# Ledger of designs, part 32: peptides against a protein of PDB entry 4J2C

Target 1, 107 residues: chain A of PDB entry 4J2C
Amino acid sequence: MEDPFFVVKGEVQKAVNTAQGLFQRWTELLQDPSTATREEIDWTTNELRNNLRSIEWDLEDLDETISIVEANPRKFNLDATELSIRKAFITSTRQVVRDMKDQMSTS

## One batch from the design tools (peptide; made by RFdiffusion4, then SolubleMPNN)

Design b2_p14_5_s3 (from b2_p14_5, 9 letters changed)
Fold by OpenDDE base, seed 1:
Structure b2_p14_5_s3 (fold): chain B 107 residues (1-107), chain A 14 residues (1-14)
Amino acid sequence: as target 1 above (107 residues)
Amino acid sequence: SENREKLREFYYSP
């Protein structure tokens, strides 16, 4: 069986790109009311929140796999470099999500 | 979800 970590990683990356686009539109809508309707603001906000929630859930699952691998290193045969890359992805992606959430909560 | 099931099947398999 192929390791599904990279598949989930790829889907998280796509979700991040989608969220960043939605976040940009969200910012534009709130900055200029003449270009926005309340319906579009609500739709954009909901889509953005849903994407961020999905990302966070996948990151939790990916983080759990790292713990499993570290507890069973011989079973999975992953070297330190690969584990470092996986950990870095989770850490950096969580920061990206946090930055968007922080800006949404302060507006 | 599909992702969770895939991860579970691979990482928790005997």
Scores: peptide ipSAE 0.588, ipTM 0.926, DockQ to the pose 0.751
Fold by OpenDDE base, seed 5:
Structure b2_p14_5_s3 (fold): chain B 107 residues (1-107), chain A 14 residues (1-14)
Amino acid sequence: as target 1 above (107 residues)
Amino acid sequence: SENREKLREFYYSP
């Protein structure tokens, strides 16, 4: 069985891209009421929150795998570079999600 | 979820 980390990582990346698009639209709708309807705002907000929730869920799972690998280094035989890349991905992605959530909570 | 299951199968396997 192949390590599914990269598969989940890829799906998280797709969700991030989707969320960023939704966030952009969300921002546009709030900045220009003449082009916004409550229905689209609600839909966009809901889709955005769903994507962000999905990302956060997967990041928790990915983070757990890192703990498992670090506790069992010989079993998985991942080098330091690979582990660093995985950690960096989780950290940076969490920051991206946090930035969007912070802006949503203050608007 | 499918992702969670995939990860569990690999990382928690004996």
Scores: peptide ipSAE 0.591, ipTM 0.926, DockQ to the pose 0.764
Fold by OpenDDE base, seed 4:
Structure b2_p14_5_s3 (fold): chain B 107 residues (1-107), chain A 14 residues (1-14)
Amino acid sequence: as target 1 above (107 residues)
Amino acid sequence: SENREKLREFYYSP
């Protein structure tokens, strides 16, 4: 069986890109209400939150796999470089999500 | 979810 980590990682990356687009639109709608309908604002906000929640959920699962690998190194045979890449991805992605959530909570 | 199931199958397999 192939390690599914990279598959989930790829889907998280896609979700991040989607969220960033939604976040940009969300910002634009709030900056100029004359160009926005309540329906679009609500749709964009909900889609953005759903994407962010999905990302966070996947990141938790990915983070758990790292703990499992570190507890069972001989079973998975992942080198330190690969583990570092995986950890860095989770850390950096969490920061991206946090930044968007922080801005949404203050608006 | 599908992702969670895939991860569980691989990482929690005997």
Scores: peptide ipSAE 0.596, ipTM 0.928, DockQ to the pose 0.792; fails the geometry check
Fold by OpenDDE base, seed 3:
Structure b2_p14_5_s3 (fold): chain B 107 residues (1-107), chain A 14 residues (1-14)
Amino acid sequence: as target 1 above (107 residues)
Amino acid sequence: SENREKLREFYYSP
């Protein structure tokens, strides 16, 4: 069985890309009400939140795999570089999500 | 989810 980490990573990255697009639109809608309808604002906001929640959940699962690998290094046989890449992805993605959430909470 | 199931299957397999 192939390690599904990269598959989930890919799904997370897609969700991040989607969220970033939605976030940009969300910002535009709120900055210029003349171009916005309540319907689009609500839709964009909900889609954005859904994506962010999905990302956060997947990141928790991915983070758990790190702990499992570190507890069972011989079973998975991942080198330090691979493990670092995985950790960095989780850390950086959490930061991206946090930045968007912070801006949403202050708007 | 499918992702969670895949991860569980791989990482918690005997």
Scores: peptide ipSAE 0.590, ipTM 0.926, DockQ to the pose 0.782

Design b2_p14_5_s4 (from b2_p14_5, 8 letters changed)
Fold by OpenDDE base, seed 3:
Structure b2_p14_5_s4 (fold): chain B 107 residues (1-107), chain A 14 residues (1-14)
Amino acid sequence: as target 1 above (107 residues)
Amino acid sequence: SSSREALRKFYYSP
């Protein structure tokens, strides 16, 4: 069977893109209350949180696969460069999520 | 999800 890592990675990236769009709208709504309704703020906030939660959940699973591969290198036979790319994706994506969450928590 | 299930099967299968 094919390695499903890239499938989950793709889903995470999609959620990141969605979250970034929602975050932008969230910021706009809070910066200009005259154009914002409570309903849209609540909806945007909820959708944003849901996406961020989904991302964090998937990242935990992806991160665990790294540990499994490193514990069983001959079983999976992943190239060192590929493994590095996977690690970098997890690290960078966590940072993106953290940045959005930090900004939301201070607003 | 199906992808998460696939992940589990692939990486946790002996």
Scores: peptide ipSAE 0.583, ipTM 0.922, DockQ to the pose 0.872
Fold by OpenDDE base, seed 4:
Structure b2_p14_5_s4 (fold): chain B 107 residues (1-107), chain A 14 residues (1-14)
Amino acid sequence: as target 1 above (107 residues)
Amino acid sequence: SSSREALRKFYYSP
C-alpha cells in the first residue's frame, strides 16, 4: 500500500496556494473598501479562515504520523533525510499559516 | 475525508 502522507501533503500544498490567493484578495479589499461590498469581504474572510483551518487540521494529522513512525521505525523504515523533509514541511507550512492568521487578527 | 482515512489506516494498522 502506498504511503498516503504524500497525498495529504499535496492536498495541503494546494490548500496553501488557495489560501494565499484568498489572503491577497482579502488584503486588497481591506486596503480599498471601494473595490468590494461588505458581502464580498465577509465571503473572502470566511473562505480564507476555512482554508486555514483545513490546513491546520491536515498538519496535525501529518505531525502525528511522524510521531508514529518514530515510535515504530522498523515498521515504516523511513530514513533520517525523509523524516527531516516531512518535519520541515510541517514546520514551514505552519509558519505560513501563522503569518496569515497574525495579519488577519491585527487588521 | 478519504485521504485522512487512508492516513489512519496506513499508520495505525497492525
Scores: peptide ipSAE 0.584, ipTM 0.922, DockQ to the pose 0.906
Fold by OpenDDE base, seed 2:
Structure b2_p14_5_s4 (fold): chain B 107 residues (1-107), chain A 14 residues (1-14)
Amino acid sequence: as target 1 above (107 residues)
Amino acid sequence: SSSREALRKFYYSP
């Protein structure tokens, strides 16, 4: 049985890239209202929020796997480097999401 | 999703 962690990781990475593109457009629309329709603003905002929510959901699942691995190290023979990489990915990705959410809430 | 289900099966399987 193959460890699906990297599959979900890849899906999260793709969602982050999508969210970053949407966030950039969201910023542009708000900075230049003359080029923005209410429909596009709403669409972009909703798509962005949906992507961010999806990322956060997957990160919670990935984070749970870390706890399971650490509680059962003999069952999951992962070295310290791999575990560190997984933890770092979750932490850094949460920060990226947080930064976008913070800007959206204060804009 | 299938990926989420895969995680569940892999990490919670006895």
Scores: peptide ipSAE 0.585, ipTM 0.923, DockQ to the pose 0.899
Fold by OpenDDE base, seed 5:
Structure b2_p14_5_s4 (fold): chain B 107 residues (1-107), chain A 14 residues (1-14)
Amino acid sequence: as target 1 above (107 residues)
Amino acid sequence: SSSREALRKFYYSP
């Protein structure tokens, strides 16, 4: 059976890219109200939140796999380097999501 | 999703 971690990682990366685009548009709309409609603001906000939620959900699943591997190292035979890469991805991605969410909550 | 299900199958399989 093939390890699906990298597949989910790829999906998360794609969702992050999408979210960053939506976040940029969200920021632009709020910075210049004359170019913004309530409909576009609402649509952008909803799409952004949906993407962020999807990312957070996947990150929780990926984080859980780390715990499983660490509890059963001989079953999965992942070296320390690979495990560190996986952990770093989760940590850094969570930070990216948190930064966007923090800005949205304070606006 | 299929990928999420794949994670469960792979990591929780005996």
Scores: peptide ipSAE 0.584, ipTM 0.922, DockQ to the pose 0.899; fails the geometry check

Design b2_p14_6_s1 (from b2_p14_6, 7 letters changed)
Fold by OpenDDE base, seed 4:
Structure b2_p14_6_s1 (fold): chain B 107 residues (1-107), chain A 14 residues (1-14)
Amino acid sequence: as target 1 above (107 residues)
Amino acid sequence: SDARKALREYYFSE
């Protein structure tokens, strides 16, 4: 079986791109209420939250695989560089999600 | 998803 880490990573990246688009629209709707309906605001907000939650869920699984690999180094045979790249992806993506969530909670 | 299932099978199963 091929390592599916990169497949989930790809799905996370796609979800991040989608969330960023939704976040942009969310920001626009709240900045100019005259261009927004309550229905679109609610839809955008819900879609954004759902996407962010999905990302966090996948990141949790990806993060757990790191611990599993570190506990079983011979089984997976990943070098330090690859492991570092995986960790960096999880950390940076969590930060992107956190930034959006922080702004949503402030509004 | 299929990818998520594959991930769990690859990493979490013994």
Scores: peptide ipSAE 0.557, ipTM 0.921, DockQ to the pose 0.909
Fold by OpenDDE base, seed 1:
Structure b2_p14_6_s1 (fold): chain B 107 residues (1-107), chain A 14 residues (1-14)
Amino acid sequence: as target 1 above (107 residues)
Amino acid sequence: SDARKALREYYFSE
C-alpha cells in the first residue's frame, strides 16, 4: 500500500491557496463597502471559514500520523529528513491559518 | 475523501 500522506498534503495545500484568495477578497470587501454586497460578503466569509476548517481538520490527522510514525519507526521506515519536512509543513500551515483567523476575529 | 480514508487505513488501522 502506498503512503497517502503526500496526497492529503496536496489537498491541504490546495485548500490553503483557495483560502488565501478568499481572504484577500474578504479584506477587499470590508475595505470598500461601496463595491461589496451582503451576499458576496456572506459567501466569501462562509467559503473562507469552510476552507480553514477543512485545513485544520486535515492538519490534525497529519499531525497524528507523525506521532504514530515516531512511536513505530520500524513499521513505517520513514527517513528523518522526510519526517522533518512533514513537521515543518504542518507547523507553517497552522501559522498561515492562524494568521488569517486572527485577522478575521479582530475585524 | 478517498485520500483521507486511505490515510486512516494506512496509519491508524491495526
Scores: peptide ipSAE 0.555, ipTM 0.920, DockQ to the pose 0.918
Fold by OpenDDE base, seed 3:
Structure b2_p14_6_s1 (fold): chain B 107 residues (1-107), chain A 14 residues (1-14)
Amino acid sequence: as target 1 above (107 residues)
Amino acid sequence: SDARKALREYYFSE
């Protein structure tokens, strides 16, 4: 079968993009209450949290695949550069999620 | 998702 890593990566990236849009709206709603309804705030917040949870869940699996590949290099035979790119994606995406979560928790 | 299922089958079925 084909390596599905980048398929999951794509789903993660989609969720990140969605979350960033929701986060932007969330910020706007909180900064200008006159344009915000409780319903939209709640919806935006919930959707944002759902996306963030989805990302974190996928990142856990993606991260574990790294460990599996490194433990079984002959089975997967991944290029070192590719492995580095995979690791970098996980690291950077975790940071993006963390930044949004931190801002949400301090607002 | 289908992708997650595939991921588990590909990587976690050792």
Scores: peptide ipSAE 0.557, ipTM 0.922, DockQ to the pose 0.907
Fold by OpenDDE base, seed 2:
Structure b2_p14_6_s1 (fold): chain B 107 residues (1-107), chain A 14 residues (1-14)
Amino acid sequence: as target 1 above (107 residues)
Amino acid sequence: SDARKALREYYFSE
């Protein structure tokens, strides 16, 4: 069976790209209220939050797989470099999400 | 999602 880690990783990456686009629009709408409708602000905010929550949910699952692999090295036999890449992806993606959430909460 | 299901089956199943 093919390792589905990369499939979920791909979905997370896609969601991050979508979230970043929504975040950019969210920022623009708040910076120039004259060009923003309440409907667009609400829609953008909700879509952004939904994407961020989706990412965080997937990251939790991906993070758990790391623990499972480390607890069962014989079963999965992952290369150390690959494991590091997976960990780095989770860490960096969480940071990206955190940065957006921090700005949304403090704006 | 199908991907999530596959992930859980692959890593969590005995």
Scores: peptide ipSAE 0.557, ipTM 0.920, DockQ to the pose 0.919

Design b2_p14_6_s2 (from b2_p14_6, 5 letters changed)
Fold by OpenDDE base, seed 4:
Structure b2_p14_6_s2 (fold): chain B 107 residues (1-107), chain A 14 residues (1-14)
Amino acid sequence: as target 1 above (107 residues)
Amino acid sequence: TPAREALRKYYFEP
């Protein structure tokens, strides 16, 4: 069986790109309310929240795989470099999500 | 999703 970590990683990366686009639009709508309808604001906000939630959910699963690998090193036989790359991806992606959420909570 | 299911089968199940 092929390691599915990279499949989920790819889906997360795609979702991040989508969220960043939605976040940009969200920012634009709030910066100039005269150009924004309530419908688009609501849609954009909901879509953004849903995407961020989806990313966080996938990151939790990916993070859990790290713990499993570290608890069973011989079973998975991942080298330190690969494990480091996986951890770095999760950490950096969580930061990207956190930055967007922080800005949304202050607006 | 299929990807999430694959993760569970590969990592979480013995």
Scores: peptide ipSAE 0.547, ipTM 0.920, DockQ to the pose 0.962; fails the geometry check
Fold by OpenDDE base, seed 1:
Structure b2_p14_6_s2 (fold): chain B 107 residues (1-107), chain A 14 residues (1-14)
Amino acid sequence: as target 1 above (107 residues)
Amino acid sequence: TPAREALRKYYFEP
């Protein structure tokens, strides 16, 4: 069986890109009510929340794989560089999600 | 999803 980590990573990155676009639209709608309908605000908000939730779920699973690999290094045989890249991706992606969530909660 | 299921089988199963 091939390592599926990069497949899930790719799905997370796609969701991040989608969320960033939705977040931008969300900001625009709230900053100019004359261009916004309640229906679009609700749709955008819900889609954004769904994407963020999906990302967080995947990150939890990806993060757990790190712990499993570190506890069983011989079984998975990953080099230190690859492991660092995986950790960095999870950390940076969580920060991106947190930043959007923080702005949503204060608006 | 298939990817998540693969992840489960690869990492979380004996």
Scores: peptide ipSAE 0.542, ipTM 0.919, DockQ to the pose 0.932
Fold by OpenDDE base, seed 3:
Structure b2_p14_6_s2 (fold): chain B 107 residues (1-107), chain A 14 residues (1-14)
Amino acid sequence: as target 1 above (107 residues)
Amino acid sequence: TPAREALRKYYFEP
């Protein structure tokens, strides 16, 4: 069985990229109401929230895999570098999501 | 998703 970590990582990264695009549009719509319709604002907001929720869900699972690997090192046999990369991805992605959510909550 | 299912089987099952 292949290690599915990076498959999920890929899905997370795709969702991040999508969210960042949606976030940019969301910002543009709010900055210039003359270019915005209520329908597009609602759609953009909903899609953005959905992507962020998806990311957060996947990150929870990915984060849990770290704990499992660390508790069962012989089973998975990941080296320290690989584990660090995985941890860094989770940490940095959480920060990216947090930054977008913070801006959405204050705008 | 298939990926999440794979994750479950690979990591979360004994």
Scores: peptide ipSAE 0.546, ipTM 0.920, DockQ to the pose 0.958
Fold by OpenDDE base, seed 5:
Structure b2_p14_6_s2 (fold): chain B 107 residues (1-107), chain A 14 residues (1-14)
Amino acid sequence: as target 1 above (107 residues)
Amino acid sequence: TPAREALRKYYFEP
């Protein structure tokens, strides 16, 4: 069986890109009411939240795999460098999501 | 999704 971590990582990255686009539009709509409708704001907000939720869900699973690997390092045969890369991805992605959520909650 | 299922089978199951 091939390690599926990178597959889920890729899905997370795609979701982040989608969320960033939606967040940009969300910001634009709120900053320029003349181009904004409640319908588009609601749609954009909903899509954005769905993407963010998807990312957070995947990150939780990815984060747990780190713990599993660290508990059984010989079983998975991952070196410290790769584990560091995986951890960094999770940490940085969580920060990106957190920043968007913080801005949404304060608007 | 297939990817999430694969993750479960690979990491979360003995």
Scores: peptide ipSAE 0.547, ipTM 0.920, DockQ to the pose 0.931

Design b2_p14_6_s3 (from b2_p14_6, 4 letters changed)
Fold by OpenDDE base, seed 3:
Structure b2_p14_6_s3 (fold): chain B 107 residues (1-107), chain A 14 residues (1-14)
Amino acid sequence: as target 1 above (107 residues)
Amino acid sequence: SPAREALRKYYFEP
């Protein structure tokens, strides 16, 4: 079968893009209450949280694949550069999620 | 999801 890592990566990236859009709207709604309804705030907040949760869930699995690959190098035979790219994606995406969550928790 | 299922089969199962 084909390596599904980048399929999941794609789903994560989609969720990140969606979350970033929702986060932007969330920020706008909170910064200008006259343009915000409770319904939109609630919807935006919930959708944002759902996406962030989805990302974190996928990142856990993706991160575990790294450990599995490193424990079984002959089975997967991944290029060192590719493995580094995978690790970097997980690290950077976690940071993106963390930044949004931190801003939400302090607002 | 299908992708997550594939991930399980590819990586998490011996």
Scores: peptide ipSAE 0.545, ipTM 0.920, DockQ to the pose 0.943
Fold by OpenDDE base, seed 4:
Structure b2_p14_6_s3 (fold): chain B 107 residues (1-107), chain A 14 residues (1-14)
Amino acid sequence: as target 1 above (107 residues)
Amino acid sequence: SPAREALRKYYFEP
């Protein structure tokens, strides 16, 4: 069985791109209410929140795999460099999500 | 999802 970490990582990356697009639209709608309907604002907001939640869910699972690998090094045989890359991905992606959530909570 | 299921089988199950 091949390591599925990269598969979930790829799904997270796609979800981030989707969320960033939704966030951009969300920002535009709120900056110029004349271009927005309540329906689109609500739809965009809900879609964005759902995407962010999905990302956070996947990141939580990915993060847990790190602990499992570190607890069972001989089973997985990941070198320090690869583990570092995985950790960096999770950390940086969480920051991207956090930045969007912070702006949404402020508005 | 299939990916999440694979992740569970690979990492979380003995």
Scores: peptide ipSAE 0.544, ipTM 0.919, DockQ to the pose 0.943
Fold by OpenDDE base, seed 2:
Structure b2_p14_6_s3 (fold): chain B 107 residues (1-107), chain A 14 residues (1-14)
Amino acid sequence: as target 1 above (107 residues)
Amino acid sequence: SPAREALRKYYFEP
């Protein structure tokens, strides 16, 4: 069986790209209310939140796989460098999400 | 999703 970690990773990456685009628009709408409709603000905000929640959900699962691999090294036989890359991806992606959420909550 | 299901089967099941 092919390791599905990379499939989920790809879905997370896609969701991050989408979220970043939505976040940019969200920022623009709030910076210039004259160009924003209530409908667009609501739509953008909801889509952004949905993407962020999706990312966080996937990251929780990906993070758990790390623990499982570390607890069962014989079963998975992952290279140390690969494991580090996986950990770094989760950490950096969580930071990206946190940065957007922080700005949304404090704006 | 299929990807999440695959993840469960690969990592979380014996």
Scores: peptide ipSAE 0.544, ipTM 0.919, DockQ to the pose 0.970
Fold by OpenDDE base, seed 1:
Structure b2_p14_6_s3 (fold): chain B 107 residues (1-107), chain A 14 residues (1-14)
Amino acid sequence: as target 1 above (107 residues)
Amino acid sequence: SPAREALRKYYFEP
C-alpha cells in the first residue's frame, strides 16, 4: 500500500489556497458595504468556515499519523528529514488557519 | 473521502 500522507497534504494545500481567496473576498466585502450583498457575505463566510474546518480536521489526522510513526518507527521506516517536513507543514498550516480565524472573530 | 480512508487504513489500523 502507498503512503497516503502526501495525498491528504495536497488536499489540505488546495483547501488553504481556496480559503485564502475566500478570506480576501471576505475582507473586501466588509471593507466596502456598498459593493457587498448579504447573499455574497453569507456565502463567502460559509465557504470560508467550511474550508477552515476541513483543513483543521485533516491536520488533526495528519498530526496523529506523526505520533503513530514516532511510536512505531520500524513499521513505517520514515526518513527523519521527511518527518520534519511533515511536522513543519502541519505547524505552519495551523498558523495560517489560526490567523484567519483570529481576524474573523475580531471583526 | 478515499484519501482519508486510505490514511485510516495505512496509519490507524493494525
Scores: peptide ipSAE 0.539, ipTM 0.918, DockQ to the pose 0.927

Design b2_p14_6_s4 (from b2_p14_6, 7 letters changed)
Fold by OpenDDE base, seed 5:
Parts: C-alpha cells; structure tokens; sequence
Structure b2_p14_6_s4 (fold): chain B 107 residues (1-107), chain A 14 residues (1-14)
C-alpha cells in the first residue's frame, strides 16, 4: 500500500482554499450590509464552519500519523526532512484556520 | 472519505 498522507494533504489544501473563499465572502457580506441577506450570511457561515471543521479533523489525523511514524521510524522509512515538511504543513494550516476562526468569533 | 480510510489502514493499523 502506498502512503496516503499526500492524498489527505491535498484534500486539506483544497478545503483550505474553499474555506478562504467562503471567509472572504463572509467578510464582504458583513462589511456591506446593502449586498447582504440574512440567508446568504447564514449559508456562508454554515459552509465555512463545516469546511473548517473538516480541515481540523483531517489535521488531527495527519498529526497523529506523525506520532506513529516517530514511534516506528523503521516501519515507514521517512527521513527527518520529510517529517519536518509534514509537521510544517500541519502547523501552518492550523494557524490559517485559527486566524479565520478568531475573526469569526470577534465579528 | 476513501483517503481517510486509507490513512487509518496505513498508519493506525500497525
């Protein structure tokens, strides 16, 4: 079986792009009430939250794989460089999600 | 998802 990490990573990246688009629309709707309906605000907010939740869930799984690999290095044969890349992806993606969530909670 | 299932099979089934 091939390592599916990159597949999930790709799915997370796509979900982040989708979330960022929704977040942009969310901010636009709140900044210009004349173009906003309650229905679109609610829909956008719901879709955004769902996407963010999906991302966070996948990141938890990806993060756990890091721990598993580090506990069983010979089984997976991943070098330090690859592990660093994976860790950096998880960390940076979590920050992106956190930034959006922080702005949503204060608006 | 299929990918999520494969993650579990590949990593979590050690």
Amino acid sequence: as target 1 above (107 residues)
Amino acid sequence: SSAREKLREYYFSE
Scores: peptide ipSAE 0.461, ipTM 0.877, DockQ to the pose 0.912
Fold by OpenDDE base, seed 1:
Structure b2_p14_6_s4 (fold): chain B 107 residues (1-107), chain A 14 residues (1-14)
Amino acid sequence: as target 1 above (107 residues)
Amino acid sequence: SSAREKLREYYFSE
């Protein structure tokens, strides 16, 4: 079996892009009430939160793989560069999610 | 199977 990490990574990246689009719309709706309906605000907010939770769930699974690899380095044969890239992806993506969540919580 | 299922099979089923 081939390593599926890159597949999940790609899915997370796609989900982040979707969330960023929803976040942009969320911002637009709250900045100009004349163009916003309560229904769209609620829908956008819920979709955004759902997507962010999904991303966080995937990141938890990806983070667990790091622990497994570090506990069994010979089994997976990952070099230090690849492991660093994986860790950096998880860290940076968590930051992107956190930034959106922080802005939502203060609005 | 889904990517998540493959992830579990590859990493978590040790």
Scores: peptide ipSAE 0.452, ipTM 0.870, DockQ to the pose 0.783; fails the geometry check
Fold by OpenDDE base, seed 3:
Structure b2_p14_6_s4 (fold): chain B 107 residues (1-107), chain A 14 residues (1-14)
Amino acid sequence: as target 1 above (107 residues)
Amino acid sequence: SSAREKLREYYFSE
């Protein structure tokens, strides 16, 4: 069986891109109420939150795989570079999500 | 998702 980590990583990346687009629109709607309808604000907000939750869920699973790999290094045989890339992806993506969530909570 | 299921099967089924 092929390692599915990159598949989930790809899904997370797509969700991040989608969330960033939604976040941009969300900020635009709030910055200029004349262009904003309640329906679009609600839709954008809900879609954004859904994407963020999806990302966070996937990151939890991805993060757990790191622990499993580190506990069983010979089983998975990942080199240090790849493991570092995986860790960095999780860390950086969590930060991206956190930044958006922080701005949403303070607006 | 299918990806998540594969992840569980590959990593979490120890």
Scores: peptide ipSAE 0.460, ipTM 0.877, DockQ to the pose 0.878
Fold by OpenDDE base, seed 2:
Structure b2_p14_6_s4 (fold): chain B 107 residues (1-107), chain A 14 residues (1-14)
Amino acid sequence: as target 1 above (107 residues)
Amino acid sequence: SSAREKLREYYFSE
């Protein structure tokens, strides 16, 4: 079976891009209330939250795969560089999500 | 999703 890690990684990356777009719009709506309807604010906020939750869920699964690989190195036999890249992706993506969530919570 | 299912099958089905 082909390792599906990169597939999920790709889905997470797409979700991050979508979330960042929604976050940008969310910021714009809050910075200029005169151009924002309650409906658009609610829609944008909900879509953004849904995307962020989806990302976090996928990251948890991806993170668990790291633990499984490290617990069974002979079974998976991943290159050290590849494992490092996977870890870095999870860490950096969590940071991106955290930054957006922090800004949303302080608004 | 299909990807999530594949992930579970590949990594979690020991």
Scores: peptide ipSAE 0.468, ipTM 0.879, DockQ to the pose 0.929; fails the geometry check

